# Peptides against a protein of PDB entry 8BZL: the designs that were tried, part 279

Target 1, 228 residues: chain A of PDB entry 8BZL
Amino acid sequence: SYDRAITVFSPDGHLFQVEYAQEAVKKGSTAVGVRGRDIVVLGVEKKSVAKLQDERTVRKICALDDNVCMAFAGLTADARIVINRARVECQSHRLTVEDPVTVEYITRYIASLKQRYTQSNGRRPFGISALIVGFDFDGTPRLYQTDPSGTYHAWKANAIGRGAKSVREFLEKNYTDEAIETDDLTIKLVIKALLEVVQSGGKNIELAVMRRDQSLKILNPEEIEKYV
Target 2, 242 residues: chain B of PDB entry 8BZL
Amino acid sequence: SRRYDSRTTIFSPEGRLYQVEYAMEAIGHAGTCLGILANDGVLLAAERRNIHKLLDEVFFSEKIYKLNEDMACSVAGITSDANVLTNELRLIAQRYLLQYQEPIPCEQLVTALCDIKQAYTQFGGKRPFGVSLLYIGWDKHYGFQLYQSDPSGNYGGWKATCIGNNSAAAVSMLKQDYKEGEMTLKSALALAIKVLNKTMDVSKLSAEKVEIATLTRENGKTVIRVLKQKEVEQLIKKHEEE

## One batch from the design tools (peptide; made by RFdiffusion4, then SolubleMPNN)

Design b1_p25_8_s3 (from b1_p25_8, 10 letters changed)
Fold by OpenDDE base, seed 3:
Structure b1_p25_8_s3 (fold): chain B 228 residues (1-228), chain C 242 residues (1-242), chain A 25 residues (1-25)
Amino acid sequence: as target 1 above (228 residues)
Amino acid sequence: as target 2 above (242 residues)
Amino acid sequence: MYVPLSDETLEQMRMSSDEYYKDLE
């Protein structure tokens, strides 16, 4: 069977390994991204941290550079590989081009990496989707999504993972210019969106914000509760 | 000619990596390994299954490996795979020391190996390692640390955890008895014996069937020691008297 | 000119993983 070998086309034109990788993403914890006016916000569902697990070792939002961060859904180990490669590229770009990457550039890099793993012999696709947010050097906030196929698009708001459908539906209804008029409102929007699928309120949400000319800030549970 | 390796780990229609799951299943049949973090140290406790009287070399620690002066690990799973991974850990640690003239941070060593594990789940011609590891260590950044890694290349930090046979039951027991912020190494040792006594499929726990290592700080130096059989016997005896 | 990462970013680069297929155990 075509789906048991390498990533190849089925007779009906499907890349089953890519589709199956997308199923892995759908099983992942929910992540949401929203682009505000002068802020980008990422939120992720905290899996119930085992009582004896160190929470610091469970991070689903990662910095790629000073101006770019990423959330993902799917296989954590796969994500680590992508993140590391992206970080190297960000640093390389700074050295060679003497400017930080644009959010689109690093997204395209990640997308290209993923695509290669869908076409290369002896490799399986990455089982991850990613929300990549940040600021370009001109101060423009950006949000991109990538999937296992290596496709990418720019978004105002989006969600990935097991609760993505519900979160997206919420965002489609509630994302307005008024809803993102302020940084606080934008943060509130993300929290409300995640609460559609996350039980037990702010304690089960990880939230990160990046403002123009500022580094990634991960909000503590107390800060999150102020928005609930 | 790019030789197609038909043995590539691939996704199932449901998005599962069965080869990784099967590797984890194999680990479930391995001897139990426990890790417990205390305020004043960290320990590993492991089941010794192969007590062959005819083994000439009493390997003081069959399942616990010193990685460097500041870290040790315990393994559950395929022995040959474990040997490869533990050797890699040592090499990574030594290369780091040579390059930076300081010991590798604990989490960085764990991550480096996890990236290797992950690669064996993604690249053609490779199978996942049938090994989970517990890592104990000390570094100047985070102090005493306990980590767990699995065949997928995932890892996490823990206050207490278990891998191998009856790991789920062991974890449940640890959750019940672990006192956050109040755990001494002495208490941790007692807890380890308690959990092993219940999770090991033996009628009576004996010192011959248990390996225990502790990692402490003395005079600004990390000390890793494997408990002597007599010390383990004393711990078992104390548990039986309680 | 190489611009070094901020201390905050460096701290955020610390990444850890969760357990793989915890529901299978």
Scores: peptide ipSAE 0.022, ipTM 0.584, DockQ to the pose 0.050; fails the geometry check
Fold by OpenDDE base, seed 5:
Structure b1_p25_8_s3 (fold): chain B 228 residues (1-228), chain C 242 residues (1-242), chain A 25 residues (1-25)
Amino acid sequence: as target 1 above (228 residues)
Amino acid sequence: as target 2 above (242 residues)
Amino acid sequence: MYVPLSDETLEQMRMSSDEYYKDLE
């Protein structure tokens, strides 16, 4: 039936559409997130921008609010929908609650949105995973990850996309208190992690940093190269 | 699996949306459309496959549509789908103008339509639009702009790009000849003719088979002009003389 | 009259669409 796309359980208890959405994520560019002491860092594998393509329109890291940003892996168009809804929610929260969202709050919102698309008749799951980072109003840095199923967890460091396994393995070995002792070291950790799967150094990396009480900063290629 | 190919809004085991892929494949067989961004303007050039011989010197745009005073688009793919999308673009632009009393920024218009396209890839009972679009425009934020969107709802900004038949070859040629930062509208027009001459499935390029629109700024206003057939003929002639 | 695509054609379309997924990133 074409008119009733549904996510249903298989006889063996699998939600195949969710699993297949996860396969779509695995085809996406690798993204990594690391929570430092007073910094959160997102890095994304940047496929060399095609000649004549405007780099402005090829961003994988997006601000959701002044205190929250997100990287994603998977279907870009799907991600845009999620980002837009999250942005609206962030603004709504400021208006109604008179405080910015916590990173957990907005993550939960996104997760709930994704989950609904796994259960609602006539909808397919979102083909994206996301890393959401930022600072709570109390100054605590946070990192969360969501997947197509609508699950979410807090992390010290994590990765998503095609190279996620290798990056995670690297992070498991190298994420220590010493490795994140300073902002610069934290940034270096992210870059090193991405270099496990990205060729040609810093030219193929998008990097964003958010420090406590500061806005999101996207590093330019020259700034990234100093860490390589 | 054929089962996954036929269903409009489900993932394959490999995480692919085959209906989107097939829509894009279909667009690859449509008439060629290209866009080129210049320092002093932006242009669209499109293959005209339907020759309306009964139109006596009447300019008919088969594939190029004015969206508002500051934007135009060209389409490749299913005509009926294109009509729906172009109408929607006009409505979105008009609603924005009424609400904010200023023209919609170019990228916002593109994004709004792309969100609709995406929805048709996600909601059951819907099929992807079998249409790719090139957008040209001007706004106060980014000046002259060129965008491309596809059935998935993805889009990107470009200095030069091509959709439809032989688009890959066209893009390759554009990469070779496009001079970033040095492109004038005049040179862009010449480049468009050059590329179309090589990529269109015709033995000889003729003005009747080509539509060209330019977007420029004059006295603080955007001017969208579709070139007359005679003007296109002159461009072709100039190319042949080189 | 609508003629369904052959399996071979569908397979060709799948192969040709690989570039699409690369561009999604």
Scores: peptide ipSAE 0.000, ipTM 0.579, DockQ to the pose 0.135
Fold by OpenDDE base, seed 1:
Structure b1_p25_8_s3 (fold): chain B 228 residues (1-228), chain C 242 residues (1-242), chain A 25 residues (1-25)
Amino acid sequence: as target 1 above (228 residues)
Amino acid sequence: as target 2 above (242 residues)
Amino acid sequence: MYVPLSDETLEQMRMSSDEYYKDLE
């Protein structure tokens, strides 16, 4: 049986391997995403980087294309595979369609990839959820979330990982048009949301912003502290 | 749950991959390897466990492998798995060189292998590699580099780190003594001896039980050198005098 | 027309973590 792992239905209709993959996500570092009016913001809790570890190689937020970035919760190695595949698809799309992908398109691609790994013999589900944000070519900001099952939805704001419940509760209460009226307010909202589960202020937060027609910007600790 | 222990491609109810964890556990019992990044070079130091008098005494590295002209690695874990992975690293590096007519960037080589490792955790019919690696290298993008990878396919860059037996203690010592931005290769070598002396839990460290390789730049070329036993002896002697 | 990734984006393409089960422990 070790020759071919399969995700199958239990007698009561559960796909346990998918559910268990979701448990892996729940144990991952918290990530939050918020769609503003003209900005998308991702925040991730970061554990203190080991003193001798190169911070450059510890990243939870990454670009998929110039107009799309992603944060994830769960197994990092799994995430790398998904990210690489997504990046290839983004480039392929540019070559074949001569336009960048829409955020929905690349999300759907990732979701489809994940779904296949829940149904294919000899494969296990990816142990990751992802927040995918960016701008469509028409300048519309987008936020999508996907999970190990391959399901995805569009969101105004969402969170994944171990602190997701608390963060979502905060967002449900505080996400208003007024709260995202400006870029700065949107950033503040993300930070405040993440601080529901992250201690010690901005030094334990990785924050990235993408504005319309601009590349991904990762904020430095000093910039983050400005909003705390 | 016991039923999850024998399969590599299934999550436990808690979201764990036990075969990966068990592979990591196995590595914890392997010989110690450490890496230290300096301003003017990078080094690997490894415990040599297989000392047999019948071995054809060619000064060989048991645990340190040259990958290409700009990179080397040390391994902790299953020897056969290590051989497969180091061979794969060499092949990847060579293919890149042939394709692009330049050496593969260090991190790209590491990630390429890590993707393979990851695959062996996700596809049926395979088991994780029971090997962790330390990589040292130089490229034009980031200069001297040190990386660590594990059976899961995760990796990270480091100023100094350790894998294998007593790695936690070694890392702790490295954290205490490593001075970021001020580390010379000379000081790194001294630190390596200090840490190995503690990690190997021997009253007297002997040169025959230690392998050290340095990676430096000379005249615009990378030089990878395994220290001679006499050189290691001198380092040990110096440490003992302190 | 194909539009290559910006230099800034390329610099941000690097991602790694030495943490696998740290959050699970």
Scores: peptide ipSAE 0.024, ipTM 0.577, DockQ to the pose 0.062

Design b1_p25_8_s3 (from b1_p25_8, 10 letters changed)
Fold by OpenDDE base, seed 4:
Structure b1_p25_8_s3 (fold): chain B 228 residues (1-228), chain C 242 residues (1-242), chain A 25 residues (1-25)
Amino acid sequence: as target 1 above (228 residues)
Amino acid sequence: as target 2 above (242 residues)
Amino acid sequence: MYVPLSDETLEQMRMSSDEYYKDLE
């Protein structure tokens, strides 16, 4: 008989299932997020699409709402569940509150969802971390990160996945006010950061940008190469 | 690692879901199913393993299931699990039709099932479904489509793909022979036979061991047709002559 | 007032999943 999944404390106070979920995240493709002055940028490591695979069905950056998008690292199927829940919440919020969600609000929602799956009997944690970016209705750019534990924090820049450490180190050194002075520079920063861990340039990068009062834009490979 | 492989819906110390991996392994031993997208249609071809003379002749398809008027699927894995999932697919499609008075988009149906699959990987007391599926369909949004899903709840769209036994070899062959933009249903059928002939663990490919279904559009309607044994025989014969 | 999503956003919301562990090392 298979035991029900339970996230329990170890004698030393660890939640191993959460930690192990974090290990799954660490094995995931790298994602990076950067908050600029008037832009938020997400970049993800893109593996080569199989020759016979439909490219449209391979996406790692998704919209949650007009003003919010998300990248993730870890289990893709888990991510889809989270994304779907988040989208529903965004729409519900629009209907009930008559305003779009703030980036913090939807992040908190996602974080709460994740947390419940760490505490509920018979559920395993979500094996994903997420970078959530967007604009609040007041025009403020935001970047949040959440992990399998349900924790979340606001960031100027951050990275998740297998190359996160290297990317973060790069960002710590290179994220300055000057480096994000313009939208183009901000985009360039993200690309450069990803190139620390991604080989072969723009072909292996998916990049999304959201500018103030604009919709999410996915850059094509040619556009990405302009910054390389 | 060994302690975690016997438990459902838990992460290993390495961040792996072993029960999902084991389910996938089980599928690897199932009969071969392949799908090929053509310009004028899409097809499924599946190995038929249960060939018994005492089987009710009314049973014309073992591995290919019609889901609705616009979609069909083939299954590799545990038959009982397959039956449950195909039933769910039909129910989902029907509920959508009733609610919206239009057929469910292909990808949406696939996603709905994949969410169920994922749930069975996350909730305790449940095991993953030991089933991978190929979906063929047509909708007004994307036209002819081919999808693959696995026990994890992941899915993707494909021009051609294969699941089950020797799927890797089949995929390699498909990559070699699939001509993007030039694939007719006729050529796809020929390719299917070619690949099955090489990947099935049989000395000689016979029509009784192969199920083929095609999905086409005729006069603005989707037509799902399971090929008759004689038709399959003809395809095999043609392949042998080449 | 309820603000509907743009057509562009709706299209961008389409997302599929990769193969299991495809993106994992």
Scores: peptide ipSAE 0.009, ipTM 0.711, DockQ to the pose 0.038; fails the geometry check

Design b1_p25_8_s4 (from b1_p25_8, 10 letters changed)
Fold by OpenDDE base, seed 1:
Structure b1_p25_8_s4 (fold): chain B 228 residues (1-228), chain C 242 residues (1-242), chain A 25 residues (1-25)
Amino acid sequence: as target 1 above (228 residues)
Amino acid sequence: as target 2 above (242 residues)
Amino acid sequence: AYVPLSQETLEQMRSSFDEYYKDIE
């Protein structure tokens, strides 16, 4: 059966291991990304942090560079590998090109990495999707999504993980120019979108905000509740 | 489901890595290991299963390994796999020390091993390690730390946690009794005995069946100490009197 | 400041290797 091979096509043209990796993503916690006018916002569903777990070690939103942030859904260990490689690439780019990466560039790098793992013998696909947000050097906010196949696209707003369908439906209805007119409205949109699938309000949401020419800011629960 | 059991690097149709899950199952049958973080130290407590009379009384920690001057770990799972991983941890820590002239930060050591574990879940011709680890350590960045890692390469920091046999029950007990911010090493030791007494399928907890190590700071140095049998006996006695 | 591994730590490392190899061997 072709499903036993990690990098082979089925007779009907399916890459089953890629599809199955996508199922792993669907089991992951929900993440949402929204591009505003001068802001990018990532929100993730907090799994009920075990009372005794250190929250510091459970980060679903990670900086890749000063101008780029990533959220993921799926296998955490797989994500760590991707994040580390992306960080190295960002630093390498700064050293060699003397400019930070564009969001598209680093997305393409990640996508290429994922794609190689779908085609190389002896390697399984990464069980992760990622939302990559940030600012290009010209100050343009960007949002990209990648999946286990290595496909990537630019988005105004998108979601990944177990609640992605509901969140996307919400975003499709509510993402308007008016809804993102201000930074606060954009943040509110992300929170509202996550609340479609996350129970118990702002306590179960992690939110990261990146504004133009500013560093990544992780909002504390109190700050999140102000938008709720 | 069986079709995906034989190959280590294959997703099931449901997006599961069965080889990783099976490795975790193997760990569930291993002896219990417990870790507790306190304000003034961190400890590991482990079940001793193989009390061979012929083991030269070198109080060899069956399950607790010193990694460097600032870190130790306990293992649950396949002994051979544990030996490989603990050796790798020691090597990583030593290489870092040589390269940077400083001890490796605790989380960085954990992460380095977890990346290896992850690789064994993703590359063909490799099987997952059938081992979970608890790490205790001290560094200048975060002070006393406790980490847990599993065969998938996932890890997390904890105030208290348990791996191996009856780990779920142990974790439940820890959640009930652990008081954040108020935990002393003394209270942590008492809690460890309490939890082990309930989770080990023994009528009476004996010092010979329990291994405990503490990590503390004395005069600006990390001290890792395995408790003597007499000390463990005293802890057990105190618990029985409570 | 460089803090070398103690002799005890090194001995523990060696002993663990020896035990591992003895089981393989």
Scores: peptide ipSAE 0.000, ipTM 0.583, DockQ to the pose 0.017
Fold by OpenDDE base, seed 2:
Structure b1_p25_8_s4 (fold): chain B 228 residues (1-228), chain C 242 residues (1-242), chain A 25 residues (1-25)
Amino acid sequence: as target 1 above (228 residues)
Amino acid sequence: as target 2 above (242 residues)
Amino acid sequence: AYVPLSQETLEQMRSSFDEYYKDIE
C-alpha cells in the first residue's frame, strides 16, 4: 500500500505522507498571523493547560532570533527540532554574514529542511505548519507560512490549525488597510479572528507582537483583555 | 488502524502516529510512577513490581535513577529502553558539566533526551522508545522542578503528575488534593502514599512495593535521598491511621 | 511485569492521547 510506505508517490501522483502530515496540522491548535504596517502579530489558541502543568513549558510561540518569531500547528516535538535548527541558522548567519536573517531567508531554510524530509528515504515529513513573522533589517514587516511539504508563501494574514478555515474566512472579510492602520487595530484584528474559534475569550489566547526595532513581546492575559 | 502498524513511524490518514500511541499504551501497563513538586523539595514515588525473592535485600532503586548531583528520574515502560535512555541522560549531563564547568539546567537535559526520542519517531528503521520518564531536579534558574516526557519527545513541567498504570486516576486524585503554593515535602509524601494506595492494584500497600526518592536543598547543595524501607513504612502507617 | 490495563484506562489514555494530539495540535 502506497500510503503505508515512506513518502512515495501514489499511482495518481499523491504524496500521502505529506497529505497525512497536513491532517495532523489540521488537528493542531489554531494559530493566526497578521502583518500590520509597522507590526507583526501572532496569536495562538491556548489549550487549557492541565491544572497541574507548568504554563512556562507550554509555549506555542517562540523566538527564532531577535527579529523573527514563529508559531506552529502540529506535532510539538517535531516543531522543537525545526525551531532549534532555525535558531542555529539565525546565529550562524549573524556570525558569517554579519547581518540578521531576513524573514524570507529563514523561512526558506525551514522550508528546505521540511522538503528534504519528504524526499529522504527512511524519514517521515514533519507534522507541522508554521507562521513565521518578523522584520527584515530594512524594517519591512513580513509574514510567511510553511507546511509539511516544504512549500512557503508570503502573506498579509493567514491561519493554520483546526480553526484555520474559519479564521481565514474572517481575515479575508476583515483584513483591510483601515483594519491595520494602527498597531492596536492590528492586535485587535488578530484577537477577533481567534475569537471565531476560541471559546472563553482572552484567557485562552496567547498573543505575541513584534514592532519595528523592538524585541518580541508576549502579552499577558491582562493585556489581551484590554483589546477584548 | 492495523494498516499503519509498520515499524517505520508514519502518519495515518487521520494524521496520527500509531507507533507512538502504541508505545504509550505499553507504558500504561508499567508500574505507577508519581512526581510531586513541593515548596521545599520534589519527590518521586514508584511502584516496585519485580520483587524477585532471590534478589538479595540490596534494594537498588529499580525505577528511580540518579542522573547527576542535582537531578533524578523515574521510568515507566520497557526496561531495556529505559536503561538506554537513563544512560544517555547521564552522559549528556556529564558532557555538559565538562564543557561548561557547571551542571546542566534541568529543562535542557530533559529537552536533549526528548530530541532523541523524537528522532526515533521520525527516522525509518527506528521505533519509538517505549518509555515515559519523570524528572526531578534543582537548578539556579527555576529551583525545584518536575518534568514528564513521553515516547513522542514531548515534555512538560508539572506540579504533580503520574505515569504508568492507572495514571489517569492518579492524576485526577492529584488534581483534587494538590494545593498549589501550600505543598510541603511532608505533605507531598503523604499525598504520594495516598495516591499510590488507591492506584496500585494491591490489597494493602507495603513498603516493599514502593520506592520513594526526595530531592531537597541543604546548605546550598542538592541532596537526593532514597527513603529507607522503615521510613516508607512509617508513611504508610500514618496514612492508615488517618 | 506488565499489568494489563483495563478497557476504561485504555479509553482514558486514548482520550489523553486525544488531548496529547490536541496538545500536538
Scores: peptide ipSAE 0.006, ipTM 0.600, DockQ to the pose 0.184; fails the geometry check
Fold by OpenDDE base, seed 5:
Order: sequence, then structure tokens, then C-alpha cells
Structure b1_p25_8_s4 (fold): chain B 228 residues (1-228), chain C 242 residues (1-242), chain A 25 residues (1-25)
Amino acid sequence: as target 1 above (228 residues)
Amino acid sequence: as target 2 above (242 residues)
Amino acid sequence: AYVPLSQETLEQMRSSFDEYYKDIE
């Protein structure tokens, strides 16, 4: 069967390994991203941290640079590889071009990396989708999504992982200019969206906020509860 | 499907990496290894299965390896794979020390190895390492630390955890008895003995079947010490008297 | 919350990637 080959087209034109990698993503914790007017927000479903697990090591939201952060769904180890390579590229860009990367640039870099792993014999696709958010140097907030195939698109709002369908449906109904009119409303929108699939309220949500000309801020559970 | 599990680095239709899962299953049958973080130190306790009478009394740690002056690890799984990974850890730590003239931070060493593990799950023609590791260490950034890594290249920090045989039961016991913020190294040692006594497939826990290493700070230096058999015997005896 | 990696660390990581992922480029 053609699905036995790592990266070969089926007779009907399917890349089964890419499709199966997407199934791995669907098993991942839900992540949501929303672009506001002057804010970008990432939210991730916290799996119940085992009582004895260090929360520091369970983070699914990572900074790529001062102006870019990423959330992912799928294989954590795969994500780490992508994140590290992206960080290297961000720093390299600063050194060579003397400016930070645009969110689109680093997204394209990540997408290209993923795509190469779908075309090279002897490699499996990355089992991750990513939401990449940040600000361009001109202060424009951006949100991009990538999948295991190496495709990428810009979004106003999107979700990935096991609850992505329900979250997207919620966002399609509730993402309006009024809903993102303020930073606080944008944060509330993300929380409400995640609550469609996350039980037990704000305690099970990881939330990151990046405002214009500000560093990434991870909200603590108490701060999240204020929005619930 | 049997067709997907026979190949090393292929997703199943359900998005599973069966070779990684099978590696984890194999580790589940390996000897038990425990790690416990305390306020004043961190420890590893491991089941010793190969009691070769001909081993010189200088008990080479069968399962506990010193990585550098500030870190040690315990392994569960395929011995040959463990040897490769422990050597790699030492090399990474040495290269870092030479390059930066300071010890590698604990999490960075763990991550570096985990990236290697991940690579062996992604490249065709390679199989996952059949090894899980517990890492103990100290650095200036986070102090005493305990990490666990698996064949997938995932890792996490822990207050207490277990790998190998009966790990689920051990973790359950640790969750019940571990007191966050109040754990001394002495109490951690007692807890390790308690858990091993219940989780090892032995009728009676004996010092010959247990390896314990502690990592502490003395006079601004890290001290990694493997407990002597007599010390372990005393810990077991204390447990039996309670 | 996020400690940026030093340039030297990034360079080391890059070199490590090149070693383990040579066949990807």
C-alpha cells in the first residue's frame, strides 16, 4: 500500500503521512489565537498538570523572538525542534538584516521547514500545527497558522488541536469588530472560545498576551479568573 | 494495523507513532527507577536486577550514571541504547563546558539529548531509543532539579516521578505521600524506600537490589554520592521498623 | 518568564541541528 512509503503520493493523489500527521495534531491540546486591534492573544488548554509535575516544563506557548510567539498542537518533541530552529532564524535575521523578522517571514520559514520534511525520503512529517502571533516592526498585529503539510495562512482568529472545530465555530460566530474593540474584550473572547472545550474554567487555560511594543506576558491563573 | 507498527517512523492512520509506543512499553518492563526532589537535595533510586556476584564490591552503578559535576541520570530500558545516550550526555556537557567555561544548565543538557531522541523518531531507517531517563542536577538558575525523558524526545520537570516496572503504581504512591515544600532529603530517602518496597517485584526489599544516589550542595559545590550498601540497609531497616 | 537564549547557545544549537539534520537541507 502507498501509505507504507514515508512520503509518496497515493494513486488518488493523497499524501497519507501528512494526513496522518494531521490526525496527530487533532489529538493535541486545543490552542486558539486571536488578533485584536493592538493585541494578539494565544490560549492553550492545560492538561491537568500531574500533581508532581513542574508547570514550567509543560508550557505550550513559546517566544520565538521579542516580537513573535508560537502555540502548537501535536507532538511536543517535534514542536521543540521547530521552535529552536525558528529562534535561531530570528536571531540570525537580526544579525544579518539588522531588523526583527516579520511574523510572515518566520511563519514562511517554519512552513518551508515542514514542507521539506514532507518531501524528503526517509523523513516523516512534523506532527504539529502552529499558531504564530506577533507584531511586525510597523506595529501591525499578525496571526498565522501552519499545519504538517507546510501550508500557512494569515488569520483573524483560528484554533488547532482536539477542540479546534468547536472553537472555530464559536469564533466564526463571535469574532466581530465590537468583540475585539479593546484588549480586555479580545482576551475575554479567547477565554470564552476555549471554555467551549475546556472544563473547570480558567484553571485549565494557559494564556499569553502580546501588546504593541510590549513583551510577551503569560497570565497567571488568578489573572485569567478575572476575565471569567 | 500491523502494517504501520512494523515500520520505524511512520504515522498510523490515527496519528500514532507505534514504534515510540512500543519502545515505551519495553521500558515499562525494565527495572524501576525513582526520582525525588527535596528542598536540600535530589535523589535517584533504582532497582538493581543484575546482581553479579563477581562484580567487585565497588558496585558500579548499574543504572545510575554521573554526567558531570552537577548532574547524574538513571536509565530504564535497553542497556546498549542507554550506554550510547549517557555517553552522548557526557560529551554534550563537556563540549558546553569547554565552549562557555561554565557547566551546562540542567534543562539544556536534557533538551539536547531529547532533540537527539526526537530525531530518531523522525528519520527513516532509525528506530527510537528504547530508553527513558531520570535526570537529577543542580544549576545556578533553578537549583535542584529532577527531569524525566522518554523515547519520543518529550521531557518534563518533576517533584517526584518513576519510570520502568510498576511506574504507574509508584507515581500514585508518590502523589499520596509527597509533601510539597516540606520534603527533606532524609524524608525523600525514606519515601523512596517505601515506594520501592511496594513496587519492586520482590518479596522483600534488600540493599543489594537497590541503588541510590543523592545530589546535594556543600560549601558551594555539588556533591553526587552513591549510597553504600550499609547505608541502604539502614534505610530499609528503618522502614521495616515503622 | 522567557529567558532568551544567548547567541552562543543559539549557534551551538544550530551546529547541533546541522549535525543531526544534515539531510533536511
Scores: peptide ipSAE 0.009, ipTM 0.600, DockQ to the pose 0.021; fails the geometry check

Design b1_p25_8_s4 (from b1_p25_8, 10 letters changed)
Fold by OpenDDE base, seed 3:
Order: structure tokens, then C-alpha cells, then sequence
Structure b1_p25_8_s4 (fold): chain B 228 residues (1-228), chain C 242 residues (1-242), chain A 25 residues (1-25)
């Protein structure tokens, strides 16, 4: 019987609902993030969209602000809640502080939100992990990862979702200063990493690129194929 | 009874708070954190478990957090809970500074967080924080200080203590080797390496798996320094030669 | 009374923390 208890400690010190939320993430589509020198890149495995489904509604990569983007793995409905709250916080920060959020700031906000849902009765953890990328106001590229527990870390590169292990192993071997020397090489690295777990080539990859002082760009399939 | 395990933090028929005990059990499985008070400083030494090649170098300290200019802490337990508590510590310290125009006394900061921890054990709809902390600090009232707090909200001052994995064995070793009144920071560092070498389940202690921070006073200012990997390597090497 | 830290203070704390971690590398 699946444990339906609220998020409480087991006798051996485990938070089973958090662990089960992590299992939900593992069932999600794979997402990859890589920080380059002057670029951040997010790649996501495209699920076969049902023929009648509006492709616009299945975006796995979302802008939180002009300088911050997020990809997620896990429950899409949970992700919407997190994204909406993060967007509101980004706007609020601009209004109150007169500067955009740092990537770390918004990551910490999201992480804190997730953590609170692991500690409040009558709530379950968010069934999502997220890769949060962007640029700080000083032009520094950043990549953060969050999980259902509310932990977060900064990464050079990372992956989440069902293929995350294989993708991470690839990145551990192939992430070098030479591999990210140019924007194009960084993009190629992300594509190659995703191809470890995604079948049928570039058609099943969604790719987003944010360059320094530029807005988020979602690459079209034709643009992706140029890097394959 | 399984029924008490799934409820909010309530007393068992035996008067036990199982959720607090289970939180402490979670901490027992966490990486080892050690604190040692010396005459000329105080240190934290922590096991680094998450050695990932892809981690951004910006996050150098996994277990040790600077709280303000005069205090730092180390955490054993759930990382997300630790992040929330360390953030609260920073906020409390800063609010005090703004209000009183002086740094918060070390014990007052520890107590303020302990009250929060305790509340999460008493009020319904919440679980305990799965975190123990070691605090190091300096203030004008008591000088160098070392504190420990647990999920219950209890705290105490220590000359040397340990939390996390194999903490009981570590504390036993500290009791044997700690020389009261004669402890220098140098000797404390050596002791920390000695204890970690025996308590960590690793055959050989590596500098990559150990974080050490020292808190000293220089020219009337507190200096918090995390030792470089090379410095930790030298300490390990020195221990192996002894 | 929850006195929110000024953003400047938060940024200083973050900067000091980042500097602190840079010196560890």
C-alpha cells in the first residue's frame, strides 16, 4: 500500500512523501541545463504531443523574468503554481528593489516555497524539480537546480527527470572549458547530452538559449538540426 | 503504535515525542560535523558528502554557513531545512544589528532559533526541523563560543562536540583528547582531523571530503576563514606522519 | 516586528558570502 500519510518522519528518519515526490520527478521528461561562458542553455525532451493537443500549452521551459528561465521535470500542474508564484516575486522585486532578481534569489524563493510544503500538514510536497538559469545584473551566467525537498545548488551543468542519470554521466565526462568555449559549442553540448536519452534526434528536443544581455530564445527544430 | 508515527508531533502514551526522535535519527545519518573551542579561536569541521564534479565552484561550503561577521554555523540533517534555518539566523542577526546598532550576542542568536525549532515541535500542522546545528562565534561578553542545538529546540554551550554520523564515538574521542585550558587552535585542528579520520566511514581521509572553518580575532576584528583544500591536505598529511 | 532586511544588506551579505567562497577555491 502506498504511504498516503502527510509529510512526517519515518522511524528511520526518512520523509517518505519527499522521496515519493522525487520518484514523480524521475518519471518526468528529461531536462538539461548547461552554463557556458556567456550563455545558459536549457534542453528538454519533448513528449509526443497528442495530435489534438495545442503544442503551446505543453511548454516545459518558461520565463520567470527577462533574465531568468526555468525548466522542470515532474507534475506540470505543480510546476504552474511554482512558476506563477516565482513570476509574481520577480515582478514584486523589481517594484520594491528597483532591480531584477538574481538567479540565486529567485531560486531560494522557489526552494523555500517547496520546503514549506514539506513541513506543513495538509500539504504534500511539490512533485517537481527545476533547473533555473539566467544572468545576474552583473552579467554572470547562473544555473541552479531545485528538488521537491526544497534543496538547491548551483551547477555548471545538471539534468533532471527520467534520463537524468545518463545525461549527468555524459556531462561529467564532457563538460570542459573547451566544450563551453563558444556559445555554439555550449549548445552542442546540451544537444549531445540529451541525445544520450532521447531517440529520434533533434525533432524531440526543445531548446532554449539565453545569452548575455539578450532575451530568452526558443530554438525552432530547424535551428536545432543545425547543431546535430 | 503506527498511529503516532503518522500524526503531528504529539506525545505518545509513554510521553515521547516520536517525530522529534525520528528527526534526530535522520541527523544521525547525516555527515559528521565537529566543533572545537580553543583559547585563541574556535573551529568547525564538517564531512563533505556531495562531491559532484558539476557543482558550481561558487558553492564551496556545503555544511558551513557564515551567519554574520562574528558567527558561523555547521549543519547536520536535511539540507532544505538547514537552508531555511540558516536564513532565519541571518535575518535575526541582521534585525538585531539594525535595531541595536551592535552585533547580536552569540547565545541570543542561538536561543532565538531554538525558540523557532521548539515551536515547530509544539504547534499542530508542522513537523520538527530535521537539523542539528553547531554554532561558533565571538562576542564581547563571553569571547569565543561553541553551541549545539537539536530539533527539539534545546541547546548548550560546549568546549568540543559533534553532531551527525558517529557523533557518539566522536564525542568520546573528544573527551579523551581535549585538554581543558591548553587547547590552541593549532591543536584543535589536529584533534579535528584525528577524530574525523576515525569517525568517517572512509578508509583514508581526503581533503576533498572535509570542510574546516576557523574563527579568530585579529586586530580587534573577528575573522572567519574556511581553510583551503591545500591547508586541509597539510593537516591530514601531518596527522598521517604522526 | 519583522523588519525586512534592506536589499542592500541582503546583497552585501550575498556578496560577502560569495567572496568568502571564492577565497576557498
Amino acid sequence: as target 1 above (228 residues)
Amino acid sequence: as target 2 above (242 residues)
Amino acid sequence: AYVPLSQETLEQMRSSFDEYYKDIE
Scores: peptide ipSAE 0.000, ipTM 0.486, DockQ to the pose 0.054; fails the geometry check

